# Peptides against a protein of PDB entry 5OOQ: the designs that were tried, part 26

Target 1, 227 residues: chain A of PDB entry 5OOQ
Amino acid sequence: YREDVRQVVTHPANALSFLQPGRLVEISVNGKDNYGWGAVVDFAKRINKRNPSAVYTDHESYIVNVVVNTMYIDSPVNLLKPFNPTLPEGIRPAEEGEKSICAVIPITLDSIKSIGNLRLYMPKDIRASGQKETVGKSLREVNRRFPDGIPVLDPVKNMKIEDEDFLKLMKKIDVLNTKLSSNPLTNSMRLEELYGKYSRKHDLHEDMKQLKRKISESQAVIQLDDL

## One batch from the design tools (peptide; made by RFdiffusion4, then SolubleMPNN)

Design b1_p11_3_s3 (from b1_p11_3, 4 letters changed)
Fold by OpenDDE base, seed 5:
Structure b1_p11_3_s3 (fold): chain B 227 residues (1-227), chain A 11 residues (1-11)
Amino acid sequence: as target 1 above (227 residues)
Amino acid sequence: EPPLVIYEEKP
């Protein structure tokens, strides 16, 4: 059930509006590499220049750049490619006893374990020398201030996910948590239906955003031509 | 506006 909630929360239709610069997100890459809480730098729609016709799942269709402070010091961070979520071999979080460094890594939405209800002030230029380390210090401070864990966005109260099927899922989870009932009410079919609904909503939202951008660009061009 | 707790970077 937690995974089902995660799938809904991290769907572009729900997650993107909460991936502002500085948003704290808990990162798990490939279900094994736990980087802990990082800070969002930005995100972009995933574009495969080599294969423009590549179709990605909703959760893989965006790249989120995040600052982490748990990167293994000897990881080949220089091999990281911007907006390429396929991380080079050796890119991993530091294990216990290992030294860590700050790094910006590109991840997919599927690598977000949770979205925090906290946002850091981010440097204007995260790529400038020392800026990622500044964010790293802020992350450490946040972890210090929240020893019991960083508060997670409430999908309903904070994210305002009002989908009836999702609400039913949440209710079921609540009941299960209360009753310790192991019955995964996760009807995979219902999740697929939910994702279908979210996908449509997201597509419309992106279309609107693109349209607004095009309109703004067109207006800017008109203004430039009138000058 | 999404509910955000914003922390400033300690200069």
Scores: peptide ipSAE 0.050, ipTM 0.723, DockQ to the pose 0.127
Fold by OpenDDE base, seed 2:
Structure b1_p11_3_s3 (fold): chain B 227 residues (1-227), chain A 11 residues (1-11)
Amino acid sequence: as target 1 above (227 residues)
Amino acid sequence: EPPLVIYEEKP
């Protein structure tokens, strides 16, 4: 059930509007590499220049750049390529007793375990010297302030996911949390139906993003002409 | 060091 909720929450139709710069997200890559809470830098639609006809799943169709402060110090971070979610061999979080460093890693939506109800102030240029470390310090401070865990966005109250089937799923989870006995099997079939409903919302979000980009570009051109 | 600024999303 938790995975089902995660799939809905991290779907582009729901997640993208909450992936603003500085948004805290909990990161797990390939289901095994837990980086903990990181901060969103930006995101973009995944484009395969070599294979434009490549079809990605919804959860793999976007790349999110995140700052993490848990990268193993000896990881080959120099091999990281922006907007390439296929991480080089050796890129991993530090284990207990190992030293860690700050890094920007590209991840897919599928690598988001949870979305936090907190945003950090992000430097304008995260690639500038010392900026990643500043974010890393902020992440440590957040973790210090929230020893019981960073608050997660409520899918219904905060994210306003109002799909009836999702609400039923959430209610079922609540009941199960109170009563150990109810069967988890019926939920997997509902995800495909839920995704079909999110398709329209996703299209609208992309349209809005494109519109905002066009407006920004137009304003930039006007400013250049006024100089 | 710039002060830590944390924003919480309100419902």
Scores: peptide ipSAE 0.088, ipTM 0.791, DockQ to the pose 0.618
Fold by OpenDDE base, seed 1:
Structure b1_p11_3_s3 (fold): chain B 227 residues (1-227), chain A 11 residues (1-11)
Amino acid sequence: as target 1 above (227 residues)
Amino acid sequence: EPPLVIYEEKP
């Protein structure tokens, strides 16, 4: 059921308006490489220059660039290609006892485990020397301040996901959280319908979400100036 | 509008 919620939350129609620069996201690549919490740099629609007719799933149709502070120090970070989510061999988070460094990695929406209700102030030029490390320090400080975990956006209260089927899903999850019982969406058909609704509305919602994002970014800048 | 909690590292 958690995966079902994640699929809805990370759908482009819902997620993109919350992927402003500095937004904290929890990152898991290929379901195994956990980078922990990183900070969003930017995102773009995925384009295959070699195969312009390539069709991606909704969750793979956008690339998000994120700063992580958990990259294994001996990872071949020089082989990373901007906006290419197919990571080179050896790109992985540091394991226990290994040293880590800061890096910018391109990920798909499907690699977002959760979206945080926090946003870092980001350097103007993240690619400049030392800027990634600055973000890395900020990430460490955030983790220090939130020992019980970084607060996650509420899909209903914060993200305003008001679809009836989703609300029903959330209610079922709440009931199941009280009981260690099985997947609340026993009917896979309902999930497909739910995802289908988001996919059909994606184009219109994306336009609206992009506009809302721009407004929110402008407001955030004003707040930063007042700080 | 999405809620934003902005964190700025204090020097």
Scores: peptide ipSAE 0.055, ipTM 0.745, DockQ to the pose 0.126
Fold by OpenDDE base, seed 4:
Structure b1_p11_3_s3 (fold): chain B 227 residues (1-227), chain A 11 residues (1-11)
Amino acid sequence: as target 1 above (227 residues)
Amino acid sequence: EPPLVIYEEKP
């Protein structure tokens, strides 16, 4: 269901009006490379100069340029081609312990995991020296201010997606989430406490059983000596 | 109009 929501949210009819410069978007390229939250520079309709008759899916029909601050430092960023979402080999996020740099990468709408309810102030010329790093600092500051996560646009309340089928989907998700949250087994902390109580009760029951056996055996021995 | 929360780094 989450993927279904993502498909609707990232559809051009819904997403493009929220891809203003500075808009925060959560980026996952090809469902594998998670760059985290980046900032939109601009977007354009995808044009294939080599094959003008190329037909793209709706989610691949636009290119979004985004600033990320999680690019692996040794990634071949010089091989990046503007408005080409097919990233060169080696272009990837930094892993834990690796150094990262700021980069502008072209992505498709399909690579947007979430659209944030925040916009950064963007430099006029992001290609100028040092400007990407400025945006990178702003991204770090936003992450610092929102340790529990950057707020995501509400598809209904914020994006005003009023499609009846979508609304039905959202209602279904809400019902399922409510059922899951109400289940005490879904809360790991409560489960541990509950299991702890059950374990203690079981231990006490076994101890009582052993004690009763010892008392019974002792009484049987006394009766034999009186025989 | 889309909701807009703008973060500006103070100089």
Scores: peptide ipSAE 0.057, ipTM 0.737, DockQ to the pose 0.146

Design b1_p11_3_s4 (from b1_p11_3, 4 letters changed)
Fold by OpenDDE base, seed 3:
Structure b1_p11_3_s4 (fold): chain B 227 residues (1-227), chain A 11 residues (1-11)
Amino acid sequence: as target 1 above (227 residues)
Amino acid sequence: EPPLVIYELEE
């Protein structure tokens, strides 16, 4: 059920209003390349200029640019394109013992493992010389300050996902956790039912985007530190 | 060094 929750959380209708510049997100590309926590630069609707009629799934319909500080140093980062989530061969996180660098990578919503309840104030021009490294230093400091993990947004309490079926899912997960039971496999039928509801909501996202972002930004600040 | 902001959302 954890994957079911992730699918709902990362759906455009829910996630985009929380992907402000500087928002921390935990990144896993292709289910294998774990970059750890990165910082959102921006996002945009995915457009295929070569095939304007291309249809993407909801989770692949937006491109999110994120700063990571775990890129393998010998990765061909010069081949990265800001709004192309199909990463060149060799783009990967550094393994243990390897050197890493900072990079901006384009990812889909499906590559977001978690959305953090934490934001960095981003440089005005992240692509200027030295700016990515500045964000990289901030990311290291964040990880140092949160040795037990960066706080994750609560889907219900923080993200205000109030769909009845989703709430039932969350309650079921809570019961399982209390009983120390293993998480069941993803329920595709239930996921599709939930997904269908948010797919309809997604069509209205652009009209409500400004309002939702304003609400999100008006949230109470519990901590402000200079990095 | 950019500031770090942590939000607390109401239930």
Scores: peptide ipSAE 0.048, ipTM 0.771, DockQ to the pose 0.243; fails the geometry check
Fold by OpenDDE base, seed 2:
Structure b1_p11_3_s4 (fold): chain B 227 residues (1-227), chain A 11 residues (1-11)
Amino acid sequence: as target 1 above (227 residues)
Amino acid sequence: EPPLVIYELEE
């Protein structure tokens, strides 16, 4: 059921407005490489210059650049290609006991495990010397401050996902968690139906991104300087 | 000086 929620949350129609620079996201690449919480640098529509007619799924149609501080030190980070989410062989998170470094990696929306209710102030030029490491230090500090986990955006209260089928899914999940007597929706076909309902909203987000969207959100912001 | 961390209280 969690995967179903994740699919809805990470759909472009819902996720893009929350992928501001510095937004914390939990990253899992190919369902196996867990980088932990990283910070969003930016995102862009995925373009295949070699095959302009290529059609991507919604979850693969955007590239999100994220700073992680868990990259294995001996990973061939020099082989990383901007806006190419197909990572070179050897690019992986450090295992326990291994040393890690900071890196900017391109991921798809499908590699986002969760979206945090927290943002870092991002350097203007993340690729400048020392800037990735600064973000990495901030990530460590955040993890220290939230030993029980970084707060995750609530899909309904925070992200304002109001789709009736999604709400029904959430209710079923609640029932399952409470009683283990119900089954959440796990049908891929149903998800496609849900995604179809997001078409207009998705189009708006894409249009706004193309026009360098100005995000204005009605929210309270608490700023911290002492990381 | 800009903050290092911004807590965004979504509602």
Scores: peptide ipSAE 0.049, ipTM 0.764, DockQ to the pose 0.450
Fold by OpenDDE base, seed 5:
Formats: C-alpha cells, structure tokens, sequence
Structure b1_p11_3_s4 (fold): chain B 227 residues (1-227), chain A 11 residues (1-11)
C-alpha cells in the first residue's frame, strides 16, 4: 500500500507543484541507494537529445536535481551528467563508517520515496563554490531538529489529491492501520486508471504551475534557527 | 499542517 501511495504522490500531476527549490525529498535510487533527505534544486522535463522520440513513463519523464549530503566521498561525482538520471557506476551513498560529501544528483520522480513538508531557503546559485555545502549544513540541522523524521506531506490535506479512488485507498490504509480490516483494496487496474487520470491532469498542472507553486509557498515561514 | 518554509542558516 505504501508503494501504491508513493506512485500516486510522485506522479507529475501531483508532485511537481511541490518540488519547489528547497523542498525536502527523501531519495532512494533504484530502490537500493538511499541518500536520505535531500533538497530540490529544480526540475525539468526529461529530454533525450539522442532520441527525441523516446517515450518515458510518467515517473521517469522528469529530472529532479537534488542536493544530498550523503554522497560517498570517493564517488566519481565528476562523471555526473547534467539531467542524466542514469548515474555512473560508483555513485552511491556513504555507508556506515564512510565519509560523505554534498552533491547535486539528477533523479527521476520514481526515486522520490517521500516529499517532505519542509522547504529550505536555497541559495540562488547552487553551482557556486560552497553553496551545496551550505545546503548540506542545513540538511544536517534539519535532521538534528527532527530526530523522529522529517514530516511528510499529507497527500490529501497538503497535496490536495482528491481523486475518489485514491481517497478510497487512503481510507483502506487507515482501516488496515487500525486493524479494523484485513481486506486489501490494492488493485493494479485501479492504479492504472488513476495514473491515466493524472496523465490528463498533468497538462493542466503545467499550465497552472506558477500559480500552484505560489500557493504552496504561501505557507508558514520559519527561520531554521527558530526551530 | 501547511508546508513549512525554513530559511537557511547563516554561515
């Protein structure tokens, strides 16, 4: 069920409006490389210059650049290609006992495990010397202040996902969590139907991108040191 | 709760 929710949450029609610069996202690449919480730099529609006719799934159709502070220090970060989510061999998070560095990595929406209910104020030029490290410090501070974990966006209350099937899914999950029912609602066909709906909504999202972003940004503003 | 915007720490 969690994966089902993740698929809906990370769909472009829902996720993109919450991927403002500084948005915290939890990153898992290829389901194995967990970078933890990073900060969104920006995102762009995935374009294959070599194959302009390439068709990507919805969850792979955008590239999100994120700052992580958990990159293994000996990772070949110099081999990272802008807007190429196919990471070079050796690009991985630091393991226990290993040193880490800050890096900007391109990921797909499918690599987002969760979207946080927090947004960092980002430097104007993240590519400038020392800027990603500044973000890295902020990430460490946030993690320190939220030892129980970064709060995740509520799909319904915060993200305003109001699809009936999704709401039913959420209700079912809630029931299961309360141990009132063991009957799963997960249906691949229903999920595909949801994705189809979101695919159409995606176009509207792009048209309303700026407005939605402003609305999302009109939330409570707190200084990091005020926490 | 609404999303929070947190300003970066001063260096």
Amino acid sequence: as target 1 above (227 residues)
Amino acid sequence: EPPLVIYELEE
Scores: peptide ipSAE 0.043, ipTM 0.742, DockQ to the pose 0.132
Fold by OpenDDE base, seed 4:
Structure b1_p11_3_s4 (fold): chain B 227 residues (1-227), chain A 11 residues (1-11)
Amino acid sequence: as target 1 above (227 residues)
Amino acid sequence: EPPLVIYELEE
């Protein structure tokens, strides 16, 4: 269901109006390379100069230029071609322990995992020296301010997606989420607390039974002595 | 609700 939602959200008919300069988007290229949250520079309709008759899918028909601050430092960023979403070999996000740099990468709509409900103030000339790094600092600041995650645009409330089938999908998801959240088995911490309470209650019950037995035995002995 | 805008920190 999440992928279905993503496909609707990232469709040009819905996404493009929210890809203003500075819009935060979560980027996953080819479902493998996660760059995290980046900032939109601009977008344009994909044009194949070599094959003007080329037909792209809806999600591949636009190219979005995005500033990321997670590019691996040794990535061949000089080989990046503007408005070419086919990234050169070696272009990847930094892994744990690796240094990263800021870069502008061209991505398709299909590479957008989420659209954030935040916008950065973008410099006028992002390609000028030092400007990408400024955006990178802003991205770090955003991540600092939102340690629990950057707020995502609500497809219905914010994006105003009114498709009936989509609304039905969202309702189904909400129902499922409610059912899962209401199940105590889904929260391990709650389970431990519940088990702790049950354990204490059980121990108390056993202690009371033992005490009642001891009292009964002592009363029986007293009655025998009075015989 | 309007999107939140975070301004760049003035260096």
Scores: peptide ipSAE 0.042, ipTM 0.720, DockQ to the pose 0.118

Design b1_p11_4_s1 (from b1_p11_4, 4 letters changed)
Fold by OpenDDE base, seed 4:
Structure b1_p11_4_s1 (fold): chain B 227 residues (1-227), chain A 11 residues (1-11)
Amino acid sequence: as target 1 above (227 residues)
Amino acid sequence: MILPYEENTSP
């Protein structure tokens, strides 16, 4: 259901009006490269100069330029092509213990995990020397102020997504969340104890199943020797 | 300290 919500929220009809300069967006490229929260520079309709007849999906039809402060320092950022969302090999976020730098990366709408309710004050020329680093400092400050995560735009209240099917989806999610929160298993300490007990029971059940199989195999061999 | 950001919930 979360992916279904993401698909609706990141659709051009809904997302583009909220991709103003400085808008914070959570970025995940190819479902694996998590850059965290970045700031929108601008966006443009995707144009393939080599193949003008190229048809893109709605989520791939726009390119969003975003500043991230989590780019791995040794990433080949010089190979980044403006308005090309196909990132060169080696372009990745920094892992734990690695140094990061600020970079502007072109992404598709499909690489947006969430849209925040915050906008950074952006410099006029992000390509000027030192301007990306200024945005990087602002991103660090935001993350410091929101240790539990940056607030996400409400799809209904803020984005005014009034589609009936979407509203039904949101209601279903709310019901599920309520059921999950009311489940005594959602208490973290009890979850670990219960998970430990369930894991032990499962292991014991598998061990018992294997033992029964071995006993059955041994009995079958004994019956063959008596024949 | 001036906030480098603002809340913006509008298009």
Scores: peptide ipSAE 0.526, ipTM 0.930, DockQ to the pose 0.644
Fold by OpenDDE base, seed 5:
Structure b1_p11_4_s1 (fold): chain B 227 residues (1-227), chain A 11 residues (1-11)
Amino acid sequence: as target 1 above (227 residues)
Amino acid sequence: MILPYEENTSP
């Protein structure tokens, strides 16, 4: 159920509006590399210059650049490319006893475990010398202030996810949290179905939004031609 | 000490 909630929360239709600079997000790359809480720098739609026709899933269609303070010190961070989520070999979080550094890593929405209700004050130019370290200090301060974890955005109250199927899912999770006895597998399958429906609905919504934009642009062009 | 963060629950 947590994964199912995560899929809805991290969907572009819900997540992107909350990925402002400084937004805290919990990061796990490829389900294995846990970087902990990082700060959003920016995001962009994923564009494959080599294959412009590349189709990405909704969760892979955007790249989010995030500052982390848990990068292994000997990671080849110089090989990191902005907006390229294919991380070089050796890019990993520091393990216990290893030294860490601050780095900006490009991640997909699928690599976001949680979206926090906190936003850091970000430097104007994160690429400037020492700015990543400043953000790193801020991250450490936040972690110090919230030893039990950073508060997560409420999907319903904060993110305004009002999808009926999602609300039903949340209610089921609440019931399951109260009644641990129901089979997690049945709920995961239903959540995958809900996700599939949600993805389709949002794809349609984005298509409608794009269509509305195109119509508006076309109307603006027509108005310019009538002038 | 100025907090380096704020609560932000809005888009």
Scores: peptide ipSAE 0.535, ipTM 0.934, DockQ to the pose 0.507
Fold by OpenDDE base, seed 1:
Structure b1_p11_4_s1 (fold): chain B 227 residues (1-227), chain A 11 residues (1-11)
Amino acid sequence: as target 1 above (227 residues)
Amino acid sequence: MILPYEENTSP
């Protein structure tokens, strides 16, 4: 269900009006390259110069330029082509322990995982020397202030998506989330977590807590993957 | 310190 929500949210009819300069978006390219939260520079309709009659899917019909601060330092960023969302080989986010740099990358709407409710103040010319790094500092500051994650735009309240089928989908998700939270196993885990805080046998309860949390997280992940 | 961001929930 999460993917279904994403498809609706990132559809041009819904997303484009919220892709103002500085808008924070969570970026995942090709389902594998997670750049985290980046800032929108601009967007344009995708034009195929070689085949003007080319038809793209709705989610591939626009190119969004975004600043990311998670680009692997040795990525061939000089090979990035403006308005070409097909990224060169070697363009990837930094892994754990690797150094990262700021870069502007062209992505499709399909590469947007979520749209945040925050906008950065953007430099006038992001392509000028040092401007990407300024945005990178701003991104780091935002991430520092939101350790639990950047708040996402509410599809209904903020984006005003009022499609009946979408609303039904959202309701189903809410019901499922409620069932998960009301699950006796989840409640028992919470109770054990609460008791673990008061028990001097902190280590064993922490281990049990971690195990139950892992089980709950795995079940939640399975259910979230099914959502 | 001026925040480098603002909340914006509108198009």
Scores: peptide ipSAE 0.530, ipTM 0.930, DockQ to the pose 0.604
Fold by OpenDDE base, seed 2:
Structure b1_p11_4_s1 (fold): chain B 227 residues (1-227), chain A 11 residues (1-11)
Amino acid sequence: as target 1 above (227 residues)
Amino acid sequence: MILPYEENTSP
C-alpha cells in the first residue's frame, strides 16, 4: 500500500508542481541506496539525445537534480553527468562510520520516496564553490530540528489528489493500520486504474506545455526575422 | 537565527 501511494504521489501530474527549488525530498536510488532527505535544485524532461524516440515510463520521464549531504566521500562524483540518472559505479551513500560529502545527483521521480512540506532557501548558483556545502548545512539543521523525521506533504490536503480511487486507497490504509487482515490482490487492480487516469491527465498537460512552447518558439523566430 | 527553510504546502 505504501508503494501504491508513492506511485501516485510521485507521478508527474502530482509531483512536478511541488518540485520547486529547495523542496525537500526523501531519496532512494534503485531501491537500495538511501540518501535520506535532499533538496531539489531543478528538474527537466528526460531527453535521450542518442535515441530521441526513446519512450520512458511516467516515473522515468523526468530528471530531478537534488543536493544530498550523504554521498560517500570516495564516490567518483566527478563522473556524474548532469541530467543522466544512470549513476556511475561507486556512487553511493555513506555507510555508518564513513565520511560523507555534499553532491548534486540526477534522479528520476521513481527515486523519490516522499515529498516534504519544507523548502530550503536555495543559492542562485548551486554550482558555485561552497554552495552545495551551504545547502548541506541547511539539511543538517533541518534534520536536527525534526529528529522524528521531516513532515511529509499530505497527498489529499496539500497535493489535492482527489481521485476517488486514491481516497479509497487512503481510507483502506487507515483501516489496515488498525486491522492487518486485508487482501493485497484488490489493491493492485486499483493501482492500475489510478495510474491510467493520472497518465491521461499528464499526457494532456504535457501536450499543452509542448504546444505553448512551440507557439513561443515560432513567435521568437518571427521576431528575429523582423529585426 | 534565520531558519534556512520554510513550510511550503503549495505548488
Scores: peptide ipSAE 0.535, ipTM 0.933, DockQ to the pose 0.504

Design b1_p11_4_s2 (from b1_p11_4, 3 letters changed)
Fold by OpenDDE base, seed 4:
Structure b1_p11_4_s2 (fold): chain B 227 residues (1-227), chain A 11 residues (1-11)
Amino acid sequence: as target 1 above (227 residues)
Amino acid sequence: MILPYEEDTSP
């Protein structure tokens, strides 16, 4: 259901009006490369100069330029092509313990995980020396202020997505979340205790099953010796 | 300290 919501929210008809300069967006490229929260620079309709007849899906039909502060320092950022969302090999976020740098990357709408309710004050020329680093400092400050995560735009209240099927989807999610929250298993401390108890019961059950098998095998051998 | 961001829920 979360993916279904994401598909609706990131559709051009809904997302583009909220991709103003400085808009915070959560970025995941190819479902594996998580850059975290970045800031929108601009967006444009995707144009293939080599193949003008190329048809893109709705989510691939626009390119969004975003500033991230999580680019791996040794990534070949010089190979990044403006308005080309096909990232060169080696372009990736920094892993734990690695150093990161600020970079502008072109992404598709499909690489947006969520749209935040915050906008950064952006410099006029992000390509000027030191400007990306300024945005990077702002991103760090936002992350410091929101340790539990940056607030996401409400698809209904803020984005005014009024599609009936979407509203039904949101209601279903709300019901599921309510059921999950009411489940005593969702309390993390109780989950660990219960998991420990379940694990012990399962282990005991398997041990008992193995013991019964060994007893049965031993009885079968004794019966063969009496024959 | 001036916030480098603002809340903006408008299109």
Scores: peptide ipSAE 0.530, ipTM 0.930, DockQ to the pose 0.632
Fold by OpenDDE base, seed 2:
Structure b1_p11_4_s2 (fold): chain B 227 residues (1-227), chain A 11 residues (1-11)
Amino acid sequence: as target 1 above (227 residues)
Amino acid sequence: MILPYEEDTSP
């Protein structure tokens, strides 16, 4: 059930509007590498320059750049490529007893465990010397202030996810948290239905955004020809 | 001490 909620929350139709600069997100890469809470720098639609016809899943179709303060110190961070979510070998969080550093890593939406209700004040240029470390200090301060964990955005109250099936899922989770006895098979079918509905909304939104961009680009070209 | 963060629940 938690994974089902995560899939809905991290869908582009719901998540992207909350991935403002400084937004805190909990990060797990490949289901194994837990970086903890990081801060969003920016995001962009995933473009494969080598294969422009590449089709990505909704959760893999965007790249989010995040600052983490839990990168293992000996990780080959120099091999990180902006907007490439395929991380080089050796890029991992520090284990207990290991030293960590701040790094900007590109992740997919699928690597977001949760979206926090907090935003950091972000430097204008995160690539400037010392700026990542400043964000790292801010992350440490947040973790100090919230020892029980950073508050997560409410998917209904804050994110305004009002899909009836999602609301039913949330109610079921509440009931199950009180009663462990419910059948897992019923939840998979509902997730597919929910995913289908969200995919349609996202497709429409992306189409509108692409149309607006094309219109703007066409207008810019016309203005350049008039100069 | 100015908090390095704020609560923001807005899209």
Scores: peptide ipSAE 0.539, ipTM 0.933, DockQ to the pose 0.506
Fold by OpenDDE base, seed 5:
Structure b1_p11_4_s2 (fold): chain B 227 residues (1-227), chain A 11 residues (1-11)
Amino acid sequence: as target 1 above (227 residues)
Amino acid sequence: MILPYEEDTSP
């Protein structure tokens, strides 16, 4: 269900109006390269100069240039071409323990995981020396302020997606989320009642936290397969 | 410290 929502949200008819300069978007390229949250620079309709008759899917028909602060330092960023979503080999996010740099990467709409409700103040010329790094600092500050993640635009309330099938999808997700939230709480209350009957309060609290985590993780895994 | 961002839910 998450992918279905993502496809609707990232469709040009819905997404483009929210891809203003500075808009925060969560980026995953080719489903493998997670760059985290980046800032939109601009976007344009994809034009293949070599093949003007090229037909792209809706999600591949636009290129969005985004600033990321998670680019691997040794990535060949000099080979990046604006509005060319075919990334050179070696362009990837930094892994754990690797150094990262700021870069502008061209992505398709299909590479957007989420659209945030936040917009950065962007420099007028992102290509000027030091401007990408300024945006990178802003991104770091945002991530510091939102350790649990940047708030996502509400598809219905904010993006005004009023498609009936989409609304039905959202309702189903809401019902599922409610069931998911109620089950851990009910299980946690039952666990707390069960453990409350067992007088050893302190060790049981940590065990309960661990069990709650395991239950939550197990339920999350089951749900991730269904969503 | 001026926040480098704002909430913007508008198209």
Scores: peptide ipSAE 0.537, ipTM 0.931, DockQ to the pose 0.615
Fold by OpenDDE base, seed 1:
Structure b1_p11_4_s2 (fold): chain B 227 residues (1-227), chain A 11 residues (1-11)
Amino acid sequence: as target 1 above (227 residues)
Amino acid sequence: MILPYEEDTSP
C-alpha cells in the first residue's frame, strides 16, 4: 500500500504544485540509491531533444533538480548533465564511513519517496560557488532537528487528494496501522523500547531493544509490504 | 538562530 500511495502522491497532477524551490523531498534513485532528504531547486517537463515525439510515463515526464548533501565525494559529479535523469556511472550516495559532498542531481518524480512539509530558504543562484554547501548545511540542521524524520505532507489534508479510491486506500492503511499499534506484541515491544531508553546503564538492554525493534520493524515491514 | 527552513503545506 505504501507504493500505491507513493504513486499517487508523486503523480504530476499532485506533486508538481508542491515542488517549489526549497521543498524537501526524500530521494531514492533506481530503488537502490538512497540520497535521503534533498531540497528542490526547480523542475521542468522532460524533453527528448533526439526524439521529440518520445512519450514518457507520468512519473518520468518531469525532471526535478534537487540538492543533496549525501553524494559520494568521489562521484563523477562533473559528468552530470542538466535535465538528464540518467545518471552517469559512479554517481551514488556515500555509504557509511564515506565522505559526502553536496551536489545538484536531476531526478524523475519516480525517484521521490516522499514530499516533506518543510521548505528551505534557497540561495538565488544555487550554481554559484559555495551555494550548494550552504544548502547542505541547512539540510544537516533540519536532520538534526528532526531525528525521527522530517514530517511528510499529508496527502489528504495538505495535498488535497480527494480521489475516492485513494481515500479508501488511506482508510485501509489507517485501520491496519491502528490494529498494529493495538497489538499486544507491538505494545510490549514499545514498552521494552521505552525501558531500553531508560536503561542506558546496561548494554544488554540495548541489544534486546535493537532485536525487538528489528522484530517489530520486520513485522511492520511484512505488514507494510502487504500495504 | 534563524531557522534555515519553514513549514509550508501550501501548493
Scores: peptide ipSAE 0.526, ipTM 0.929, DockQ to the pose 0.590

